# Ledger of designs, part 178: peptides against a protein of PDB entry 9GMZ

Target 1, 343 residues: chain A of PDB entry 9GMZ
Amino acid sequence: TGFPLELLTRPATERLAYFENYTVAHPRLKEVYEILMRTIAEPAGASFIFVYGASGVGKTTLRLRVEQKLTELALPKLESDRARVPVVGIEAIAPESRYFNWKEYYTRALITLEEPLIDHKFDYGVRGISRDNFGKINVESKVVAPALRRALENALIHRHPDVFFVDEAQHFGKVASGYKLQDQLDCLKSLANMTGILHCLLGTYELLTFRNLSGQLSRRSVDIHFRRYCADSPEDVQAFKSVLLTFQQHLPLAETPNLVDHWEYFYERTLGCIGTLKDWLKRVLSDALDREATTITLKDLQKRALSVAQCQKMFKEIQEGERQLSETEADVQNLRSALGLGA

## One batch from the design tools (peptide; made by RFdiffusion4, then SolubleMPNN)

Design b2_p19_8_s4 (from b2_p19_8, 6 letters changed)
Fold by OpenDDE base, seed 1:
Structure b2_p19_8_s4 (fold): chain B 343 residues (1-343), chain A 19 residues (1-19)
Amino acid sequence: as target 1 above (343 residues)
Amino acid sequence: MEERMEEWFKKAQDVEPLK
């Protein structure tokens, strides 16, 4: 199955949009999706889910697919429960200062949760929070972070989403000191506890530093490692080649490009990260459509590839994250050995 | 209410299900 051939007669914008919206259901994405969906359905007393993996592995795609499925499952209930929001997702912003902007976080969370079309208006008990003429939440600059937190807590309780997603959650860790990082963890923990809403933090391996600081969060958290494909695994190489095969079939070009024959080059410049691969192919497709090209060539790929220096930097970040996880696995083995349990 | 349900329905469909 490939792209709809009718796209070849459509404008370049529609052809590009098709590929942008297309998602390959690759094995690692399916696995993590199933684990995450199961954990959301049966959190077993967990207050947090941590989803961590390389930049460009596909965490945002995972979130969007889970949000979609949770929305689909909630549709029948939304007809009767007019106050409910099935899922809420925000992206954490990198702090401009040495401090995380909680005011901005709470504001964005509240705006996202309080959808304009919701019939059941909630009184937040906070002056300076209002709805505009379109029903969108407006927060006045005078509203302080503690008041916004209370408003968000009340909104989360009232709207009762199945999960609260925070993408790019490593940005919580971008603080000047360890004690401030603990305070941020305690803040999130308190928000989850006060609302009873499960929080899912998605981020890079920098999220591990944040996760490891709280022994109390460790008891109430589920960890999901979204792994890249590894070239040392024959199964992973085959999965990566299968992704390339699928993408080449879904590039809306007159001639199907042979991406699979260049799998090593694709692996070299993506490090086995499917999001990085998709973004690369989007750039190359855009260039090809602008030139009215019938296909894409290796030269077209090379023009939009990440540099070797960029790949080396990304690979070091991946290796450090994978090392930290391998140490955790070794610690489990050491603990089992010390307890006299078999491997 | 109908418009709200349409928006959520759209959100539920805009992404192809993981097959």
Scores: peptide ipSAE 0.332, ipTM 0.821, DockQ to the pose 0.083; fails the geometry check
Fold by OpenDDE base, seed 5:
Structure b2_p19_8_s4 (fold): chain B 343 residues (1-343), chain A 19 residues (1-19)
Amino acid sequence: as target 1 above (343 residues)
Amino acid sequence: MEERMEEWFKKAQDVEPLK
């Protein structure tokens, strides 16, 4: 089971789009997907879900799949509840300044939540928030962050999404000089509490700092570790090879490239992160299609690979995150042992 | 409403479900 053979007669743009839209349902993605879907359905009083893992592990792919599924499940209810939005997802932007821009965050969240075609135009009670003739939200520059927050709170209550996703949420860690990261977490906690909307923060291992800073958030949060594949695990190596085989079959080229035989090189340059692997293969496929090539060679792969220096930097960041998690697991075991609870 | 439902329907189908 591979790509539709009809794609070989289609334009390069359609062939590339096919691969871009193709998702490998690999074991770690399935596991995290099931945990996340279950947690959204039954939050058990949680206000936050933290999904953390290496950059390029596939967190954005996970989010998009969950958003799709939540939308699918909500479709029958949207006919009766015209005000509802099933799910909202934003990406946190790295501020150009040293400070997280709450005004920009609230504006982007509000624009994303208040889609142009949404029925029941809500009056936010905030001067300088309007809809244009196309139904698009316009926020005047004079609107201050506290007013935008109130507008977002009202919109979230009215639209009642099952979850609010924030991708690249480690960017909340860019705290203003003199402000504690705790204050930002308290703002997010207050937003979740005031709206009753479950928040899911997806990001790098920098999100672990959020977990440790608030003993109150820890009681109302669910943690999901999206692990990479590890070369020291035979099962993980087999899963990674299976992903390569699947991508090999879904590259819309006249001749199937042999990716599996180069699995060690793919692992070296992706660190077991499937998102990084997919993005690499997209770049290589784009180049191959531009040249009207029949297949992908090792030289084509090498041309678009991350440098060894980039991989070494990424690996150090991963090792630090994995170390922090391992220490936390050891601390839990030590606490259990100290409490007289068996390991 | 119909256009909105069509857009959400497309969004719900644009990605192959994880089986």
Scores: peptide ipSAE 0.268, ipTM 0.811, DockQ to the pose 0.082; fails the geometry check
Fold by OpenDDE base, seed 3:
Structure b2_p19_8_s4 (fold): chain B 343 residues (1-343), chain A 19 residues (1-19)
Amino acid sequence: as target 1 above (343 residues)
Amino acid sequence: MEERMEEWFKKAQDVEPLK
């Protein structure tokens, strides 16, 4: 079934909001979702989960769906445990400077952990952190990063979420010249160890650099590769076409556009990344609604497509990430063969 | 507590579950 037909009589804002909130449960998203949910339920002594994949593959969508499910599962426990927060999720910000802003990260994490309606208010043990009359956290500018870290450690211990999500986690890799990326990882590792809270870092293939730098993190981490759809796989092509079919049915337009017939063009300009596809269709839908159009055309799609140059850049980044993973898989096979374990 | 539970319940509903 497609979109509710009643939307055709509704304002453009409501039609756009419908499509924005709509999520296709495509095979790769379901697979990664199930792996991630199982890993969160049974971390087996892991302190980290790394979810890596192409930009626009749908990692933020995955996070939001997992956060929703963890919240749903926690609801019965929240009645009895007045201090608990079921899940915490933040997005790491790209620093304006060449260096990751830990002060900003800790502040945002603290603000996100502060639930205004939580009855159990605790002291963060840090001067310059207060609650306003509405129970919101205020962090004074004078509070230094080490103090904010201690406050976050205390908050995570007291709120005891099932997982701490950090989206766009590749931004932790932005370190000063001469500083070791290892120090950033050791900082995160220490935070996870001190709090006992499982950390899930979602990001691009740049997260592989983090994973490879610490043999100790590798022993305490679970890796989840969120793959794009590949045009050289008939199964992946069919899945991608099925996603296009689903999206065309859920565009709140009077005439259903034929997106599937243009699947190669959609693939060319999304590289098999469903998030990129959704964002593109959202832009095109917005333009169509503004014009009160009955449908979308190939020309409408072309106006909002990523440029070939943008796609070529993104594809190089994907190929490098996929290459690194393939080499790692080959190294594992070689190691197993050398150990006499067989392939 | 009721208001808190309502907010978490709303948050759990704001995102369509993966079916």
Scores: peptide ipSAE 0.378, ipTM 0.854, DockQ to the pose 0.077; fails the geometry check
Fold by OpenDDE base, seed 2:
Structure b2_p19_8_s4 (fold): chain B 343 residues (1-343), chain A 19 residues (1-19)
Amino acid sequence: as target 1 above (343 residues)
Amino acid sequence: MEERMEEWFKKAQDVEPLK
């Protein structure tokens, strides 16, 4: 069963929106989802979860699916505890300057946490934080970062989410000095400790540099590697082909395109990253809908593909991240061997 | 409460099974 055939008579905007909202539950996404959900339910004294993987692997899709599921699971309990928010998720913004904007981070976190429609309104105990007539949080420009932090700590304690998500968390690491990076780690660690809220940092392999700076964070963190599909694994190739098959069935076009026969080309231009694949197909679908085309051709795909140079750059970044992880795995094996534990 | 929950659900995407 593919897309609803009635979409073929609907406006191009609805057809595009259908595909944009459609998510394939591919094997790596399911695996990481299950591990993440289990870890959130049973953190075993962890204060942090690190989810790392290639850009475009699907980390944001994972986050959104977990947020949805945690919200669904909390629904019966939220009837008795109207102050609770089941989950909060923000995106870390790349610093425009050499300094991370903590004021902006805390403001975004407060705005996201304090849903306008939440019945139980919270007093932050901080002057210059208010709600408008729609219940939206407003933070006056005069409010300083330490005050916003206290407001967020109080809000997180009061709302008690199961997890605090930070997407694009590698942006914490983009600060000029190792000392400043340690201060940022200590800031996040302090926020997690003061609130008792589990933090999940999702990011690229650049997040590994941040994770490795604190041996204390390492002892209180769970690592989840969101791997891409690898062409040297027959199982991964089969999974990637299955994703292509599913997408071709869910492109709302009159004639089903044969994407599977071009799997090597799709792999070459996505590096096994399903988010990159979906974004490519969205661009191609948009072009096809604009032309009122009945199907997608190889030429349409080629027009919107990443360049070979872009793919080569992305692949080098992936290889460096995968190498760092492989070295860590080897170090564990070497440590076990040195301890007289079998490898 | 119900309206709040609807907005929370709208923020997330569903995951469909592979075919």
Scores: peptide ipSAE 0.019, ipTM 0.424, DockQ to the pose 0.233

## One batch from the design tools (peptide; made by RFdiffusion4, then SolubleMPNN)

Design b2_p20_1_s1 (from b2_p20_1, 11 letters changed)
Fold by OpenDDE base, seed 4:
Structure b2_p20_1_s1 (fold): chain B 343 residues (1-343), chain A 20 residues (1-20)
Amino acid sequence: as target 1 above (343 residues)
Amino acid sequence: SPLLEELEAHRAELARLLAA
């Protein structure tokens, strides 16, 4: 089963949008999805979920699929309970300054909570927060971070999402010299505790530093490792090839390109990260559509590939993250062995 | 569902606004 053939007669924008919205249900995504959904349903006293993995592994796709599913599950109740927001998801932004902008974070969170289908708009109790004629929230620049925090706490309590997602959460770690990362974590922890809302932080392996810094967060956190596909695993290689085959079938082009025959090249330039692969193919598809091309060639792929230098840098970052996790696992195993709990 | 599509469309719009 491939893309709908009718797309071939549709505008390039629709063809591109189809591919952008298409998600390959690959094994690693499915596994992490199931773990995440289960953890959200039964957090067992956890206040945080950490989802970490390589850049471009597909964390944003995971988030979006979970958000969609949680919304679908909530729909029957949302028809009667128009105050509820089933899920909220934001992306943490890298601070332009050396200091994480909490004001911006709270503002973005508040904006994201303003769904039009919410019948009963409550007052946030903060001067300088208003709604426009369309019911969209407007936060005046004069509103300070503590006030926005209170507004967000009230909103989260009132809307009661099953989870609050923060994508690119490694950006919380980008603190100015002299500020403690611990303070950022304590702030997040306080927000989760005050609202009773489960927080899911998605990010790179840099999130491991957060987990290690707060023994208190560690007790109230669930870790989910979103692994890339590894070339040293035959099963992973097969899964990666299957993803290529699926993408090949879902590129809305008149002639199906042969991506699978180039799997090693795709692996070399994506490091087994499906998000990186998808983004690459999006760029190539966009170029092909702009030229009204009937297919994608190897030359088209090469034009939009990450450079070897970029891949080498990314791979070093991945290896460091994977190493840290492996060491942690070994430490746990050593501790268990030392305690007589067996291997 | 139409409701889901509306919610998704709104979230997408909010995301665009936040990215600007």
Scores: peptide ipSAE 0.021, ipTM 0.629, DockQ to the pose 0.017
Fold by OpenDDE base, seed 3:
Structure b2_p20_1_s1 (fold): chain B 343 residues (1-343), chain A 20 residues (1-20)
Amino acid sequence: as target 1 above (343 residues)
Amino acid sequence: SPLLEELEAHRAELARLLAA
């Protein structure tokens, strides 16, 4: 089944929006989704979930799908408990300075907790936090980070989400010395402990550094590796081709482009990352719609492809992350052997 | 748990979506 054919008569904005909102189901996304949903349902004393993988593997798509599902599951309960928010999802911003901006983080988290559908006004107990006439939270510049933290703790306790998502969570660690990184981990740990809310940090393989710094976090964390598709695996290649087939069927163009025949080129420029692939196709679709083109050509694809240099850089980062995980697996095997356990 | 049953149902739906 492809896109609705009626889209061909619709404005470019609607055609593009269709593709943007379309999510391809693929094996790795399904696997990670199932593990994540299960872990959220039964955290078994975990305070943290780490979801790590290559940039552009689809972590944001995963988050959004889980948020949607948790919201759907909560709807019957939300009718009786109007104070509850089923899920909170924020994106961590790369700091402009050497230090992570906790004030901005807490402010964004507070704003996200104030969904328009929440009829119950919550008093955050902090001066300088107000609601405008439209119900939006306003945080005055004078409000300091410790006060915002207390406000967020109170809000999380009151709203009691099933999980608190932080996307691009590698930004917590990107510029901090080892000591400062530990302080940030302790801050997050304290927030999770004080609120009783499960935190899910999604990010690149840089999150492994975060996980490895705290043996205490390791005891209270679940790790989920969101793998890319690998060209050396026939099954992964088939899955990648299937994704290309699905995308070509869901590009709202008069003539279906043949993406599958160019799978090697798509793989070369995405490294098996479906999010990178979707973003690439989105750019190309936008260009095609602007030109009122009937299809997408290889030249159109080449125009919007990541450069070889960009791909090489991304691939090095992936290889380093995959290496670290492989070493960890070897360490587990060595530990098992040392304990007298079988392989 | 009710949540587990719903998750299993959703797994079945995702399996159908991947098979399509």
Scores: peptide ipSAE 0.022, ipTM 0.554, DockQ to the pose 0.025; fails the geometry check
Fold by OpenDDE base, seed 5:
Structure b2_p20_1_s1 (fold): chain B 343 residues (1-343), chain A 20 residues (1-20)
Amino acid sequence: as target 1 above (343 residues)
Amino acid sequence: SPLLEELEAHRAELARLLAA
């Protein structure tokens, strides 16, 4: 089934919004979604979930779908527990400075937890944190990071979400000279332990650095690899073609473009990353709608494609991440063999 | 879950369309 045909008579903004909000089901997304949902439901003593994969693989889409589902599942319980927030999700900001801004992180987390729609206003006992007339949290500039942390701890305890999502979590790795990445991880561990809230960190393969630094994290973390599609796998190629087929059917244009016949070009410029593919198609669709075009051509695609240089850079980052994971898998096998458990 | 069921339905439909 394609897009609703009624969209062809709707404004360009509505047609674009339809495509932006459309999520293509694909095997890797489904797999990671199932693992993540299961882990959130049954963390088995885990305090952290790490979701790592290539930039543009679709981690933000995964997060948003899980947040939506957890919210839907919590609705019956929220009627009896009005203080509860089922899920909280934030994006970590790339620091302008050489170090991660914890004050900004805590502020964003508090603002997200204390959405105006929450009936039970809680006083966190921190001077300079207030609510406006709309119930939105306002944090005065004078509030220091330790006070914001205490407020966040109290908020997380009071709201008791099933999971706290942090997208682009590789930004925690940006530490000033002389500071250890381990200290950042210990801070996050302390927050998770103090609140009892499961944390899910989503990010690039740079999150593997977090995994390697903390043997203690390994006991309390679940790792989820969100893989791209690989051209050397016939099954992955078929899945990628299936995604292209779905996208061509869900582009709200008068004539269905033939994307599938150009699958190699799409693969070359996305490296098998569905988020990158969707973003590319959004740009192309926007251009087509602006021109009131009936379809998308190869020339339209070429105009908005990532450059070869961009793809080469992205591919090097992917290869390094995939290499590190492959080495880890080999180390596990070597450990099992050394323990006499067999391969 | 309904979302998983939807994902499965879409996957099945895509598989059918590509096999045709």
Scores: peptide ipSAE 0.027, ipTM 0.572, DockQ to the pose 0.047
Fold by OpenDDE base, seed 2:
Structure b2_p20_1_s1 (fold): chain B 343 residues (1-343), chain A 20 residues (1-20)
Amino acid sequence: as target 1 above (343 residues)
Amino acid sequence: SPLLEELEAHRAELARLLAA
């Protein structure tokens, strides 16, 4: 089944929005989704989940789908517990300064946690935190980071989400020279422990640095590797082609473009990252809609493709991340062998 | 084509599994 044909009579904005909101089911997304949902349901004493993978692999899509599902599953309970928020999701911002801005982090978390539609308004007990007439939280500039932390702890305890998502979590690692990344991790660990709320950090392979720095986090964390599709795997190539087929069927154009026949070119310019692929197609679709074009051509694709130089840089970053994971797996096997546990 | 049919079947299965 393709896009609803009625979209062809709709404005370009609606046609583009359809494609933007469309999520392709693919094996890696499904696998990670299932692992993540299971881990959230049964954390088994874990305080953290780390989801790492290449930029553009689809981590944000994963997060949004899990948030949607958790919300749907919580609806029956939310009718009886009007104070509860089923899930919280924020994106970590890259600090403008050499230091991670905890004040901004806590503020954004509080704003996201406090749904205006929740009847049970929480009193934060902190001067300078208020709600507007629409129920949105307002934090005055005078409120200091320790007070915001306490407010967030209280809010998380009161709202009791199943999970707290932090997207682009590699930005926690951007600390000034001389400050310990460990202190940032200890702060997050303390927040998770004090609230009893499971935290899920999604990010690039830079999150592996966090895993290595905190031996204590390692005991209380679940690791999920969101892999890209690899061209050396026949199964991965088939899955990638299936994604292309799905996208070509869901581009709201009068004539279905043939994307599958160009799979090698799509792979070359996305490195097997489905998010990168979707973003590329979105740009091309936008251009086509602006021209009132009936289809997308190879020339249209080429105009919006990442450059070879960009792809080479991205590929080096991916290879380094994949290498680090392979070394860690080898180290575990060597340790098990040395302990006499067998391979 | 046989390939398209296989790809469509695979897509449909994955979609069903993600909706569950």
Scores: peptide ipSAE 0.018, ipTM 0.532, DockQ to the pose 0.095

